# Designs tried in a protein design run: peptides against a protein of PDB entry 3J47. Part 15

Target 1, 121 residues: chain A of PDB entry 3J47
Amino acid sequence: IRLTNQLKSLKGLQSKLKDVVEYLDKVINKELPINHTILGKLQDVFNLLPNLGTPDDDEIDVENHDRINISNNLQKALTVKTNDELMVIYISNLVRSIIAFDDLIENKIQNKKIQEQRVKD

## One batch from the design tools (peptide; made by RFdiffusion4, then SolubleMPNN)

Design b1_p10_6_s4 (from b1_p10_6, 5 letters changed)
Fold by OpenDDE base, seed 2:
Structure b1_p10_6_s4 (fold): chain B 121 residues (1-121), chain A 10 residues (1-10)
Amino acid sequence: as target 1 above (121 residues)
Amino acid sequence: LSFNAPEVKL
């Protein structure tokens, strides 16, 4: 239930992001008029995004192509880091679930032994 | 490493 809802929410976010890209492409191609209210909300979203591709103000001399490569490297590093963190959380939750299931089996075995002893006395 | 979480159908 909880993981299925998270995946469904993420798929829903991906669909909405695709619809935003398609809208922006239509605006760039002059197929749709510029809506300043939509652009303002998109600017607010971009202002909340971490700066994934400015070298600190001391690297002003890197050609625009190298800035795109550095941006792509940082985005890739953040994606890999997030993937590795999610893997550790997933394994930790699996191990906890296995231990809790083992403890439940052992408790059931012990309770059965205690009940069998009480029927013999 | 690419971690594809299995689809937890619960």
Scores: peptide ipSAE 0.144, ipTM 0.809, DockQ to the pose 0.039
Fold by OpenDDE base, seed 5:
Structure b1_p10_6_s4 (fold): chain B 121 residues (1-121), chain A 10 residues (1-10)
Amino acid sequence: as target 1 above (121 residues)
Amino acid sequence: LSFNAPEVKL
């Protein structure tokens, strides 16, 4: 139950992020007026994100095209790292659940043998 | 690797 609820919450967050992207695209295309309150809240979100696009080094005039590629590479590396960590946690929880289920089966088999012996005496 | 956790009712 807990893992399914976490996945459902993550899918819900992904849907909300898509709605924000679609809103920004409509504002860029001049289909909607710029809302300064929404822009301020988006700026707060970007300021709370890990620095997805600043090189950790002050002052090199790298052309704006290379900064976007470095930004996308760092975001991709963080996404891959997070995905691999979540995979290890999932496998570890699955293995623990299998072991606990095996122990429960063995306990049930032993209890059945004890009951069958008590019915023969 | 791309990991998608299956929906397990735990």
Scores: peptide ipSAE 0.143, ipTM 0.807, DockQ to the pose 0.039; fails the geometry check
Fold by OpenDDE base, seed 3:
Structure b1_p10_6_s4 (fold): chain B 121 residues (1-121), chain A 10 residues (1-10)
Amino acid sequence: as target 1 above (121 residues)
Amino acid sequence: LSFNAPEVKL
């Protein structure tokens, strides 16, 4: 239930992001008039996003080509970090499941020994 | 490291 609702919400967000991209493509191609209210709201969304590759204000002298490389490096670093975090969460959940399964096996072995003892008495 | 999370069937 909770995880199905999260997946449905994420699919809904993905659809809305696709609609925004399609709108921006139509505006770039001059197929639609520029709506300044929509652009203002999109700018507010982009300003709330972590700054994916503005060099810190100290790197103003880097050619536009190096700015793209720094942007790609930060995006890559964030992707790697997210990947490593997901891996740690997955391994932690596996380890927890293995420990809980080991405890269940030990409990089952003890219960079997108690039954075998009761059949001998 | 490339970690593809297994698709959890919900």
Scores: peptide ipSAE 0.125, ipTM 0.798, DockQ to the pose 0.039
Fold by OpenDDE base, seed 1:
Structure b1_p10_6_s4 (fold): chain B 121 residues (1-121), chain A 10 residues (1-10)
Amino acid sequence: as target 1 above (121 residues)
Amino acid sequence: LSFNAPEVKL
């Protein structure tokens, strides 16, 4: 349930990002007028993203090819970090499920012993 | 680490 809801939310985000790209392509192709309010909100989203495309102010002289490589490295590092966080959440949920299953088994064993005592008295 | 989360319908 929780992982299915996260996957559904991620698919919903992917669809919205696709709709934004398709909108920007139509604006570039002059099929739609430039909406300054939409562009302002997109700028706010890009400003809230960790700097996925600005080299640190110390690397102003890096050719456009090295800027793309640094951007790709940071994006890859964030993807790996997110993947490792999802792994920890998954393992934590498995451990909780195993503990809850063990407690259920122990409770069934105890209930059986209590019933066996009541039949002997 | 590349973690392919198993398709668990949870």
Scores: peptide ipSAE 0.165, ipTM 0.831, DockQ to the pose 0.037; fails the geometry check

Design b1_p10_7_s1 (from b1_p10_7, 3 letters changed)
Fold by OpenDDE base, seed 4:
Structure b1_p10_7_s1 (fold): chain B 121 residues (1-121), chain A 10 residues (1-10)
Amino acid sequence: as target 1 above (121 residues)
Amino acid sequence: MVKVDFPLIN
């Protein structure tokens, strides 16, 4: 349930990002007029996004080095945190799967015993 | 840093 909802949310985000790219491509190709209200909202989204790019080591203007280090540290921290959260979820699902498999084995053993009793009576 | 991709179990 929780992972399925996260996957559904990510697929929904991916679809919306594709719709934005397709809109921008149509604007670049002059198939659609530039909508300044859409462009302003996209700029607001980009301004709210933390710079999670690895700066290509080739674009290090010396004046951005502190912002670049902060962004790389933030990306690293988010990646560590996400991996730790995913690890806990993975272990929890693995344990649940083992318990459900044990319950299935015990149920199969019980059903076999009941069948062997019914063949002796 | 090893990115560990965990399989999404439904």
Scores: peptide ipSAE 0.010, ipTM 0.344, DockQ to the pose 0.033
Fold by OpenDDE base, seed 5:
Structure b1_p10_7_s1 (fold): chain B 121 residues (1-121), chain A 10 residues (1-10)
Amino acid sequence: as target 1 above (121 residues)
Amino acid sequence: MVKVDFPLIN
């Protein structure tokens, strides 16, 4: 349920981003008049985006090479964090499977002992 | 038993 809702939300966001791109393309192509109210709201959305890769405004001056490095560092940090979370889930599932297997062995031993007692009486 | 193969993202 939670993952399906997250996937549905992400697909909804992707559709809305596509609608925004299509609007911007129509404005660039001069098919639609520039709406300053829409542009202002779009600027507000960009300003509310977590700083995913503007260099802090304190490094004036290096042409085009560093915009790729900051996005790569965030992507790498998100990938590492996701891998660590997946590893914890994997280990947790292994431990759960081992415990459930141990419980199954003990239950089988107990059931065998109960059967052997019932054959002696 | 659902095998959940978690793809490790390299």
Scores: peptide ipSAE 0.011, ipTM 0.396, DockQ to the pose 0.034
Fold by OpenDDE base, seed 3:
Structure b1_p10_7_s1 (fold): chain B 121 residues (1-121), chain A 10 residues (1-10)
Amino acid sequence: as target 1 above (121 residues)
Amino acid sequence: MVKVDFPLIN
């Protein structure tokens, strides 16, 4: 249930990003007039995006070294946190599978005992 | 950095 909702939310975000790209393409092609209010809102969205880019090895701008390190540390922290969350989900699914397998073994043992009793009577 | 790709078990 949670994963399906996350996937649905991500697909909804992907659709909205596609609609933004299609709008920008129509503005570039001069099919639509430039709307400064939409451009301002897009700028606000871009300003809220953490720079998660790997520095392309070709921009040695010595003045941005602290921002690049903060970005790489944030990307690393998000990746570690996501991997830890996925590990907990994986372990939880393994534990659930082990319990369900134990219940199946016990049910099989009980059914065998009931059959062995019915053959003695 | 080891990317651990967990298979999404549906």
Scores: peptide ipSAE 0.010, ipTM 0.354, DockQ to the pose 0.032
Fold by OpenDDE base, seed 2:
Structure b1_p10_7_s1 (fold): chain B 121 residues (1-121), chain A 10 residues (1-10)
Amino acid sequence: as target 1 above (121 residues)
Amino acid sequence: MVKVDFPLIN
């Protein structure tokens, strides 16, 4: 249930981002007039995004070096945290699969013993 | 940095 809702929300976000790209492409192609209210709202969305960019090695701005290091540290921290959360989920699923496999083996052994008893009586 | 893609076994 929770994962399905997260996947649905992410698919919804992806669709909305596609709608925004398609709108911007139509504005660039002069198929639609520039709407300053939409551009202002897009700017507000971009201003709310955490700076996760690696500066391309071509932005030699000596004044941005501290902001670059903070961005790279945040991206690294998010990646590490995501990997740790995925690792815990993966290990938990492996352990559950091993237990369920052990229970299946024991059930098969017990069923075999019961069949061997019923053939002797 | 190697992304370890953990397969989400549904």
Scores: peptide ipSAE 0.011, ipTM 0.377, DockQ to the pose 0.032

Design b1_p10_7_s2 (from b1_p10_7, 5 letters changed)
Fold by OpenDDE base, seed 2:
Structure b1_p10_7_s2 (fold): chain B 121 residues (1-121), chain A 10 residues (1-10)
Amino acid sequence: as target 1 above (121 residues)
Amino acid sequence: LVKVDFPLIL
């Protein structure tokens, strides 16, 4: 249930991002008038994004090709970190499920032994 | 990078 809702929300975000790109393409092609209210809201969204593509202003002197590689390294590092965090959560949930299943089996075995004793007395 | 396919528990 929770994961299905997160996936549905992410698919909804992906659809909205596609609609924004299609809108911007139509504005660039002069098929639609520039809406300053939409542009302002897009600027606010971009200003809330982490700087995934500017090396800090302390590395003035790398050609545009190396700036793309540094940007790709930060995006890759965030993707790796997210993968590692999700892996730890997944393993932790598996271990908890295995322990709870083991405890259930042991409880069932003990209850069976107690019933077999009560039938012999 | 081992792609761990997380099983979607529905």
Scores: peptide ipSAE 0.149, ipTM 0.835, DockQ to the pose 0.032
Fold by OpenDDE base, seed 3:
Structure b1_p10_7_s2 (fold): chain B 121 residues (1-121), chain A 10 residues (1-10)
Amino acid sequence: as target 1 above (121 residues)
Amino acid sequence: LVKVDFPLIL
């Protein structure tokens, strides 16, 4: 249930991002007039995005092609880090479930032994 | 990079 809602929300975000790209393409092609209010809201969204595309101002001499590669490398590194963190959380939840299941089995075995002793006495 | 496809438990 919770994961299905997150996936639905992410699909909804992906659809809205596609609609924004299609709008920008129509504005670039001069099919639609530039709406300054929409452009301002898009600028606010871009300003809230982590600056994954600018090497810190210490690399003034990197050609625009190398800046795109550094951007892609940082975005990839953050995606890898997020994947590794989610993997650790998943493994931790599996281990916790296995331990809890083992404790339930051991408690059941002990309860059976106690009942078998009480029937012999 | 091992892509762990998390099983989407519905």
Scores: peptide ipSAE 0.126, ipTM 0.826, DockQ to the pose 0.034
Fold by OpenDDE base, seed 1:
Structure b1_p10_7_s2 (fold): chain B 121 residues (1-121), chain A 10 residues (1-10)
Amino acid sequence: as target 1 above (121 residues)
Amino acid sequence: LVKVDFPLIL
């Protein structure tokens, strides 16, 4: 249930992002008039995104190619960090599942010993 | 970087 809802929400976000790209393409091609309200809301969204693509505003006319490489390196670093955080959560859940399974086995062994004693008396 | 495929619990 929780994961199905997250996947549905992510698919809904992907559809909305596609609709935004298609709208921007139609505006660039002059098929639709520029809506300043929509453009302002898109600018607000881009300004709320982590600054993946500017080297800090301190020093050097880095050619547009080097800005793209720095943006890709920061995006990669954030992706790696997110993967490592998810891996720690996975290992933690695996360890908790092993402990809970061990406790279940020990409980089953104890219950079996109690039943075997009651059959001998 | 070990890509761990998480089992998708549906």
Scores: peptide ipSAE 0.134, ipTM 0.831, DockQ to the pose 0.031
Fold by OpenDDE base, seed 4:
Structure b1_p10_7_s2 (fold): chain B 121 residues (1-121), chain A 10 residues (1-10)
Amino acid sequence: as target 1 above (121 residues)
Amino acid sequence: LVKVDFPLIL
């Protein structure tokens, strides 16, 4: 249930990102007029994203090749961090599912014992 | 770093 909802949400995000790319391509090709309200909201989204393409203002003196390497290192570090966070969530959900399954088995055993007692009385 | 592929639990 929770992972299915996360996958559905991620697929929904992927569809919305595709619709944004298709809109931007149509605007670049002059097939649609520029909507300044949509462009402003896209700029707000990009400003909230981690700066994965340029080093922070403290690294302005690095050659373009070293900037690409720093960007790739930051992207790799974020990918590792995301993997570790998802691993903790996965293990936590696995343990919860095992406990809930154990509780279900114990409840089934207790219900069977109660029925066997009622048939002997 | 071991990439753990997360199986989707339905």
Scores: peptide ipSAE 0.157, ipTM 0.840, DockQ to the pose 0.030

Design b1_p10_7_s3 (from b1_p10_7, 6 letters changed)
Fold by OpenDDE base, seed 2:
Structure b1_p10_7_s3 (fold): chain B 121 residues (1-121), chain A 10 residues (1-10)
Amino acid sequence: as target 1 above (121 residues)
Amino acid sequence: LVEVDFPLIL
């Protein structure tokens, strides 16, 4: 349920991002008039994005190829961190499910023993 | 990097 809702939300975000790209392409091709209200909202979204591609203004002197590698390193580090966080959550949920299943088995065994005792008395 | 494919429990 929670994961299915997150996946549905992510698919919905991906669809909306595609619609934004298609809109921008139509504006670039002069098929649609420039809507300054949409551009303003897109600028606000881009200003809220982490700087995934500018080395801090303290590394003035790396050719455009090394700037792409640094950008790729930050994106990779965020992807790795996200993978590690998801792994910890997944393992934690598996361990909780195993413990809850073990407790259920033990409770079933104990209840069976109590019933077998009550039939002998 | 071990890519752990998380099984999406639907």
Scores: peptide ipSAE 0.157, ipTM 0.836, DockQ to the pose 0.032
Fold by OpenDDE base, seed 5:
Structure b1_p10_7_s3 (fold): chain B 121 residues (1-121), chain A 10 residues (1-10)
Amino acid sequence: as target 1 above (121 residues)
Amino acid sequence: LVEVDFPLIL
Protein backbone atom coordinates (compact mmCIF):
# COMPACT_ATOMS: atom_id res chain seq x y z
CA ILE B 1 0.00 0.00 0.00
CA ARG B 2 2.70 2.66 0.89
CA LEU B 3 4.81 2.27 -2.32
CA THR B 4 1.70 2.26 -4.59
CA ASN B 5 0.62 5.55 -2.97
CA GLN B 6 4.11 7.04 -3.52
CA LEU B 7 4.05 5.93 -7.19
CA LYS B 8 0.54 7.40 -7.63
CA SER B 9 1.71 10.68 -6.01
CA LEU B 10 4.80 10.78 -8.29
CA LYS B 11 2.65 10.13 -11.42
CA GLY B 12 0.30 12.91 -10.28
CA LEU B 13 3.28 15.28 -9.82
CA GLN B 14 4.62 14.33 -13.28
CA SER B 15 1.21 15.11 -14.86
CA LYS B 16 1.07 18.52 -13.10
CA LEU B 17 4.64 19.32 -14.23
CA LYS B 18 3.65 18.45 -17.83
CA ASP B 19 0.61 20.77 -17.57
CA VAL B 20 2.92 23.59 -16.33
CA VAL B 21 5.34 23.02 -19.26
CA GLU B 22 2.43 23.02 -21.76
CA TYR B 23 1.15 26.29 -20.22
CA LEU B 24 4.62 27.89 -20.47
CA ASP B 25 4.98 26.77 -24.11
CA LYS B 26 1.59 28.38 -24.93
CA VAL B 27 2.70 31.64 -23.20
CA ILE B 28 6.06 31.63 -25.08
CA ASN B 29 4.19 31.04 -28.39
CA LYS B 30 1.89 34.05 -27.51
CA GLU B 31 -1.21 31.78 -27.59
CA LEU B 32 -2.00 32.84 -23.97
CA PRO B 33 -1.56 36.21 -22.17
CA ILE B 34 1.21 36.41 -19.55
CA ASN B 35 -0.28 35.86 -16.09
CA HIS B 36 2.01 37.57 -13.54
CA THR B 37 0.38 35.63 -10.64
CA ILE B 38 1.27 32.26 -12.27
CA LEU B 39 4.82 33.49 -13.03
CA GLY B 40 5.22 34.64 -9.38
CA LYS B 41 4.12 31.18 -8.10
CA LEU B 42 6.46 29.50 -10.61
CA GLN B 43 9.37 31.67 -9.36
CA ASP B 44 8.50 30.61 -5.77
CA VAL B 45 8.63 26.92 -6.88
CA PHE B 46 12.04 27.43 -8.56
CA ASN B 47 13.38 29.28 -5.47
CA LEU B 48 12.25 26.33 -3.25
CA LEU B 49 13.90 23.78 -5.59
CA PRO B 50 17.63 23.19 -4.94
CA ASN B 51 19.40 25.01 -7.85
CA LEU B 52 18.72 22.28 -10.49
CA GLY B 53 19.77 24.47 -13.47
CA THR B 54 20.96 28.03 -12.61
CA PRO B 55 24.57 28.59 -11.56
CA ASP B 56 24.35 31.36 -8.96
CA ASP B 57 24.29 34.61 -11.01
CA ASP B 58 26.97 35.99 -8.60
CA GLU B 59 29.97 34.26 -10.36
CA ILE B 60 31.02 36.38 -13.34
CA ASP B 61 33.34 34.41 -15.77
CA VAL B 62 32.93 30.62 -15.89
CA GLU B 63 32.70 29.21 -19.47
CA ASN B 64 29.12 28.07 -20.37
CA HIS B 65 30.43 24.45 -20.65
CA ASP B 66 31.32 24.07 -16.91
CA ARG B 67 27.96 25.56 -15.73
CA ILE B 68 25.97 22.73 -17.40
CA ASN B 69 28.28 20.14 -15.74
CA ILE B 70 27.72 21.57 -12.19
CA SER B 71 23.88 21.48 -12.51
CA ASN B 72 24.10 17.93 -13.96
CA ASN B 73 26.36 16.88 -11.02
CA LEU B 74 23.81 18.08 -8.40
CA GLN B 75 20.93 16.37 -10.26
CA LYS B 76 23.05 13.19 -10.53
CA ALA B 77 23.99 13.31 -6.81
CA LEU B 78 20.27 13.68 -5.86
CA THR B 79 19.35 10.78 -8.20
CA VAL B 80 22.12 8.52 -6.73
CA LYS B 81 21.10 9.39 -3.14
CA THR B 82 17.43 8.65 -3.97
CA ASN B 83 18.36 5.33 -5.65
CA ASP B 84 20.47 4.26 -2.62
CA GLU B 85 17.60 5.10 -0.22
CA LEU B 86 15.09 3.19 -2.41
CA MET B 87 17.49 0.19 -2.57
CA VAL B 88 17.69 0.02 1.27
CA ILE B 89 13.86 0.22 1.49
CA TYR B 90 13.53 -2.52 -1.18
CA ILE B 91 16.00 -4.90 0.58
CA SER B 92 14.32 -4.25 3.96
CA ASN B 93 10.88 -5.08 2.49
CA LEU B 94 12.28 -8.21 0.77
CA VAL B 95 13.83 -9.49 4.05
CA ARG B 96 10.56 -8.76 5.91
CA SER B 97 8.65 -10.70 3.21
CA ILE B 98 11.01 -13.72 3.53
CA ILE B 99 10.59 -13.78 7.35
CA ALA B 100 6.80 -13.49 6.96
CA PHE B 101 6.79 -16.45 4.52
CA ASP B 102 8.92 -18.55 6.91
CA ASP B 103 6.44 -17.84 9.75
CA LEU B 104 3.53 -18.81 7.41
CA ILE B 105 5.25 -22.11 6.48
CA GLU B 106 5.86 -22.97 10.16
CA ASN B 107 2.22 -22.10 11.03
CA LYS B 108 1.03 -24.37 8.16
CA ILE B 109 3.22 -27.27 9.40
CA GLN B 110 1.88 -26.87 12.97
CA ASN B 111 -1.75 -26.72 11.73
CA LYS B 112 -1.16 -29.92 9.69
CA LYS B 113 0.24 -31.75 12.78
CA ILE B 114 -2.81 -30.66 14.85
CA GLN B 115 -5.19 -31.98 12.13
CA GLU B 116 -3.32 -35.34 11.94
CA GLN B 117 -3.62 -35.72 15.75
CA ARG B 118 -7.40 -34.98 15.66
CA VAL B 119 -7.93 -37.73 13.01
CA LYS B 120 -6.12 -40.35 15.21
CA ASP B 121 -8.23 -39.71 18.33
CA LEU A 1 -2.74 -13.89 7.86
CA VAL A 2 0.40 -11.75 7.34
CA GLU A 3 -0.15 -8.72 5.11
CA VAL A 4 2.90 -8.66 2.84
CA ASP A 5 3.13 -5.29 1.11
CA PHE A 6 4.82 -6.31 -2.15
CA PRO A 7 6.33 -3.31 -3.95
CA LEU A 8 4.60 -3.67 -7.31
CA ILE A 9 7.37 -2.45 -9.60
CA LEU A 10 5.21 -1.08 -12.43
Scores: peptide ipSAE 0.166, ipTM 0.838, DockQ to the pose 0.026
Fold by OpenDDE base, seed 1:
Structure b1_p10_7_s3 (fold): chain B 121 residues (1-121), chain A 10 residues (1-10)
Amino acid sequence: as target 1 above (121 residues)
Amino acid sequence: LVEVDFPLIL
């Protein structure tokens, strides 16, 4: 239920991002008039994104190639961090599943011993 | 860095 809702929300976000790209392409091709209200809201969204690719405001002279490399390195570092956090959650859920399975086995063994005692009396 | 494919439990 929770994961299915997160996946549905992510698919909904992906669809909306595709619709935004298609809208921008139609505006660039002059098929649609420029809507300044939509463009302003898109600028607000881009300004709220983590700065994945500007060198800190102190390096105005970094070649466009070095800016792209710094951008890719920060994006990679964020992806790695997210993968490590997910790995810890997975291992934690695996350990919880093993403990719950051990408790189930012990309960089954105890129930079997009680049944064997009742058949001997 | 070990990429672990998480089984997506739907």
Scores: peptide ipSAE 0.158, ipTM 0.839, DockQ to the pose 0.032
Fold by OpenDDE base, seed 3:
Structure b1_p10_7_s3 (fold): chain B 121 residues (1-121), chain A 10 residues (1-10)
Amino acid sequence: as target 1 above (121 residues)
Amino acid sequence: LVEVDFPLIL
């Protein structure tokens, strides 16, 4: 249920991002007039995105091709970090489930031994 | 880097 809602929300976000790209392509092709209010809201969205594409202002001498590679490397590093964090959460939940299952097995074994003793007395 | 595809348990 919660994951299905997250996936539905992510698919909805992907659709909206596609609609924004299609709008920008129509504006670039001069098929639609530039709406300054839409452009301002898009600028606000881009300003809220982490600067995945600007090497810090200390790399003024890197060709535009190396800036794209650094951008892709930072985005990749953040994706890797997020994958590793999710893996730790998954393993932690598995370990917790295994411990809880072991405790249930041990309790069942103890209850069986107590019943077998009561039948012998 | 092992990409672990988390099984999306619906």
Scores: peptide ipSAE 0.134, ipTM 0.827, DockQ to the pose 0.034

Design b1_p10_7_s4 (from b1_p10_7, 6 letters changed)
Fold by OpenDDE base, seed 1:
Formats: sequence, C-alpha cells, structure tokens
Structure b1_p10_7_s4 (fold): chain B 121 residues (1-121), chain A 10 residues (1-10)
Amino acid sequence: as target 1 above (121 residues)
Amino acid sequence: EVIVDFPLIL
C-alpha cells in the first residue's frame, strides 16, 4: 500500500515533467507562443531545486567532460541521503514490530502457564 | 554505502 502510493506519485511526477519538456520543445520549435507565466513558474521550480549542475565555486579547473561527473556528485549525495533516511525508517519500523511481537509472545506464554496451573489444582 | 533492500510491501 505505502510503496504503491509512492510509485503512483512518482509516475504522476514523471508524467508532469514529460508534459513540461513537451511544452518547452514546442516553444523552442515556435509551434507555441512563450507563456511568461509558465516560464516564471518553471524558473521558481528551478530556483527551489539544489544546483544539480554547478560545481561549488571552489572547483575551478575541470574541463567540460568532468562537469557531467560533478553534477553526478550532488545527485549521488541526494540519493545516498534519501537511502539513509529510508534505512532509518525501515530499522525503526522493524524494531517496533519486534517489540510488539515480544510483548505478544510473553502474553501468550503467561496465559498458557495460568491455564496449566488451573488444570493441576 | 549500505544499500538496504526494502521488502516490497505491495
């Protein structure tokens, strides 16, 4: 259920990103007029995104072939951070499930001992 | 980097 909803939201985001690319391609090809309101909203989205394509201004000296590898460092760091966050959520849910099962097992053992005592008296 | 395979809870 939770993962199906995340996959559905991601597919919905992918569709919207495709619609934005198709709109930009039609504007570049002069098939559609430039809508300044759409372009302004797209600029707002890009300004809210971390700079996925600028090396921090401290790496002045890598030829245009390494700019693609440096854009990969921030994307990789965001992917690693997202993986680590998901790992903490998973471990936390696992620990909660183990504790709840331990309490259930102990309750079942105690109830069995009480029944065995009542059959001996 | 430890990639944890999350069980696919469908």
Scores: peptide ipSAE 0.188, ipTM 0.840, DockQ to the pose 0.030
Fold by OpenDDE base, seed 3:
Structure b1_p10_7_s4 (fold): chain B 121 residues (1-121), chain A 10 residues (1-10)
Amino acid sequence: as target 1 above (121 residues)
Amino acid sequence: EVIVDFPLIL
């Protein structure tokens, strides 16, 4: 249920991003007039994005090709970090499930021993 | 680097 809602929300975001790209392509092709209010809102969205494409102001001398590589490295590092965080959550849930299963097995063994004693008395 | 695909349990 919660994951299905997150997936639906992400698919909805992907559709809206596609609609924004299609709008920008039509504006670039001069099929639509530039709407400054839409452009301002897109600028606000880009300003809220982490600077995944600007090397910190200390790398002014890097050719445009190396700037793209640094951008890709930061995006990759954030993707790796997110994957590692999700892995820790997954392992933690597995360990919790294993402990709960062990407690259930031990409880079943104890209940069986108590029943076997009650049949001998 | 090991990319772990999490099974999306719906």
Scores: peptide ipSAE 0.179, ipTM 0.835, DockQ to the pose 0.034
Fold by OpenDDE base, seed 4:
Structure b1_p10_7_s4 (fold): chain B 121 residues (1-121), chain A 10 residues (1-10)
Amino acid sequence: as target 1 above (121 residues)
Amino acid sequence: EVIVDFPLIL
C-alpha cells in the first residue's frame, strides 16, 4: 500500500514533467505563445531544487573538470540518503507485515480452539 | 555502501 502510493505519485510526477517538457518544446518551436505565469512558476521550482551542478560555497577553488565530479558526488550523496531513508521505511513495513501475519495466525488458532470447545460442550 | 533494491509491497 505505502510503496504503491509512492510509485503512483512518482509516475504522476514523471507525467507532469513530460507535460512541462512538451510545453517548453512547443514554446521553443514558436507553436505556442510564452506564458510568463508558467515560466515564473518553473523558475520558482528550479530555485527550490538543490544546486546539483554547482559546488557548495566551500568548494569554489576546483577546476572545471572537478565540477562535474562534485556534481556527481552531490547526486550520489542524495541517492544514498534517499536509499537509506527508503530502507528504514521498507524494514518498518516488512516488520509490520510480519507482526500482522503473526496476529492473524494467533487469531486463527484461538478461533479453532473456541470451535473445538463448543463441539465438546 | 549497500544499495538495496526495494520490492514493491502492494
Scores: peptide ipSAE 0.201, ipTM 0.848, DockQ to the pose 0.030
Fold by OpenDDE base, seed 5:
Structure b1_p10_7_s4 (fold): chain B 121 residues (1-121), chain A 10 residues (1-10)
Amino acid sequence: as target 1 above (121 residues)
Amino acid sequence: EVIVDFPLIL
């Protein structure tokens, strides 16, 4: 239930991002007039995003090729950090499931012994 | 790099 809602939310965000890209492409192609209110809101969204594409404004003089590599390095570092966190959660859930199965097996053995005693009396 | 696919707990 919680993961299905997160996946649905992420798919909804992806659809909205696609609609924004399609709008920007139509504005670039001069098929739509520039809406300054939409552009202002889009600028606010980019300013609220962690700097996923600008080297800190203190490095004047990186060639356009190195700016793409720095953006990719931050995105990669965030992806790796998220993967490592999810791995710890996954292992923790596996260990909890193994312990819960062991407790269920022991409970089943005890219940069987109690039934075998009740059939002998 | 170990890619862990999270099992979808429905």
Scores: peptide ipSAE 0.183, ipTM 0.839, DockQ to the pose 0.031

Design b1_p10_8_s1 (from b1_p10_8, 7 letters changed)
Fold by OpenDDE base, seed 5:
Structure b1_p10_8_s1 (fold): chain B 121 residues (1-121), chain A 10 residues (1-10)
Amino acid sequence: as target 1 above (121 residues)
Amino acid sequence: DVVIDFSKLL
């Protein structure tokens, strides 16, 4: 029972991966428009699979060398794009933290001026 | 391309 369910789940995953490949082939052939949401999900898959398209060092068949190089170049391009996205998020958070700190300083200066005025009246 | 791990800075 457990092994049969694992095999059924793996076959179901293989079918879904085939449907994704067929979709990507239609997009490459310009039969379908590029969907940025699907491209984002593909990027998430490559980020979760850091060795996707690297053969384990024990299976270098010479017939796969061109396919391996294309996969590694695609993975590297997606990793660089993810790095640029994380950099933009980091800089955006840093800028927000600097603004919030400046607002805190200005609020403290204003509160001090109000207290000094109340002591003179 | 230099990849910097920004995930530790978030």
Scores: peptide ipSAE 0.137, ipTM 0.806, DockQ to the pose 0.027
Fold by OpenDDE base, seed 2:
Structure b1_p10_8_s1 (fold): chain B 121 residues (1-121), chain A 10 residues (1-10)
Amino acid sequence: as target 1 above (121 residues)
Amino acid sequence: DVVIDFSKLL
């Protein structure tokens, strides 16, 4: 339920991002007039994005090819971190399912012992 | 490197 809602929300965000790209392409092609209110909101979004590709200002001499490698390293690190978080959630759900299954087995064994005692009395 | 995609298991 929570994960399906997160996936639905992410798909909804992806659709909205596609609509923004299609709008920008139409503006670049001069098919639509520039809307300064949309442009201002896009600038606000870009200002809230983490720096996905600036080396910290201490490496002044990296050619455009190494900037792409550093951006790929940060994106890779975010992907790895997300996968590690999902692994912990998966293991935690698996362990909870195993414990719940063990409790059901023990309850079944106890119920069987109680029935066997009631047949002997 | 085989990275297990845990997003498919949840």
Scores: peptide ipSAE 0.290, ipTM 0.862, DockQ to the pose 0.032
Fold by OpenDDE base, seed 4:
Structure b1_p10_8_s1 (fold): chain B 121 residues (1-121), chain A 10 residues (1-10)
Amino acid sequence: as target 1 above (121 residues)
Amino acid sequence: DVVIDFSKLL
């Protein structure tokens, strides 16, 4: 149930991103007028994105080749961080599945004891 | 280093 809802939410986000790209393509092609409210909301989204394309303001003197390497290192660090967060979620789901399995075994043992008592009375 | 891809286990 939780994973299906996360996948549904991610598919919903992907659809919305596609609609934004299609809107921007129509604006670039002059098929639609520029909406400054939509553009302002897109700027807010870009300002909330981690700076994957430029080193932090402390590395102004690095050649364009070293900027690409730093961008790749930051993308790798974010991938590692995301994998560590996914590990904690995986372990939490595994523990929950083990507890739910233990509860099922205990319920089956108790039901068997109740049936064995009813056959002796 | 064996990096386990936890994205495939969820």
Scores: peptide ipSAE 0.267, ipTM 0.855, DockQ to the pose 0.028
Fold by OpenDDE base, seed 3:
Structure b1_p10_8_s1 (fold): chain B 121 residues (1-121), chain A 10 residues (1-10)
Amino acid sequence: as target 1 above (121 residues)
Amino acid sequence: DVVIDFSKLL
């Protein structure tokens, strides 16, 4: 249930990002006038994004062709980190489901023993 | 490298 809602929310975000890209393509193609208010909001979004394209300040001499590969490395690192967090959540949910199932079995066994004692008294 | 996509298992 919680993950299905997170996936639905992520799909909703992906649809909105696609609508923004389609709008930007229409503006680039001069099919729509540049709206400075929308451009300002997009700049605010880019300023809130983690800096996906700066090399750590220790390599000042990588030509503009490698900046796209460095952007891919940080995006990959964030994707790996997110996948590792999802793994921990998955395992934790499986373990909780197994424990809850074991507790139900034990409760059923205990209730049966109590009923068998009450029939012997 | 076997990268398991846990996004499909949740």
Scores: peptide ipSAE 0.289, ipTM 0.861, DockQ to the pose 0.033

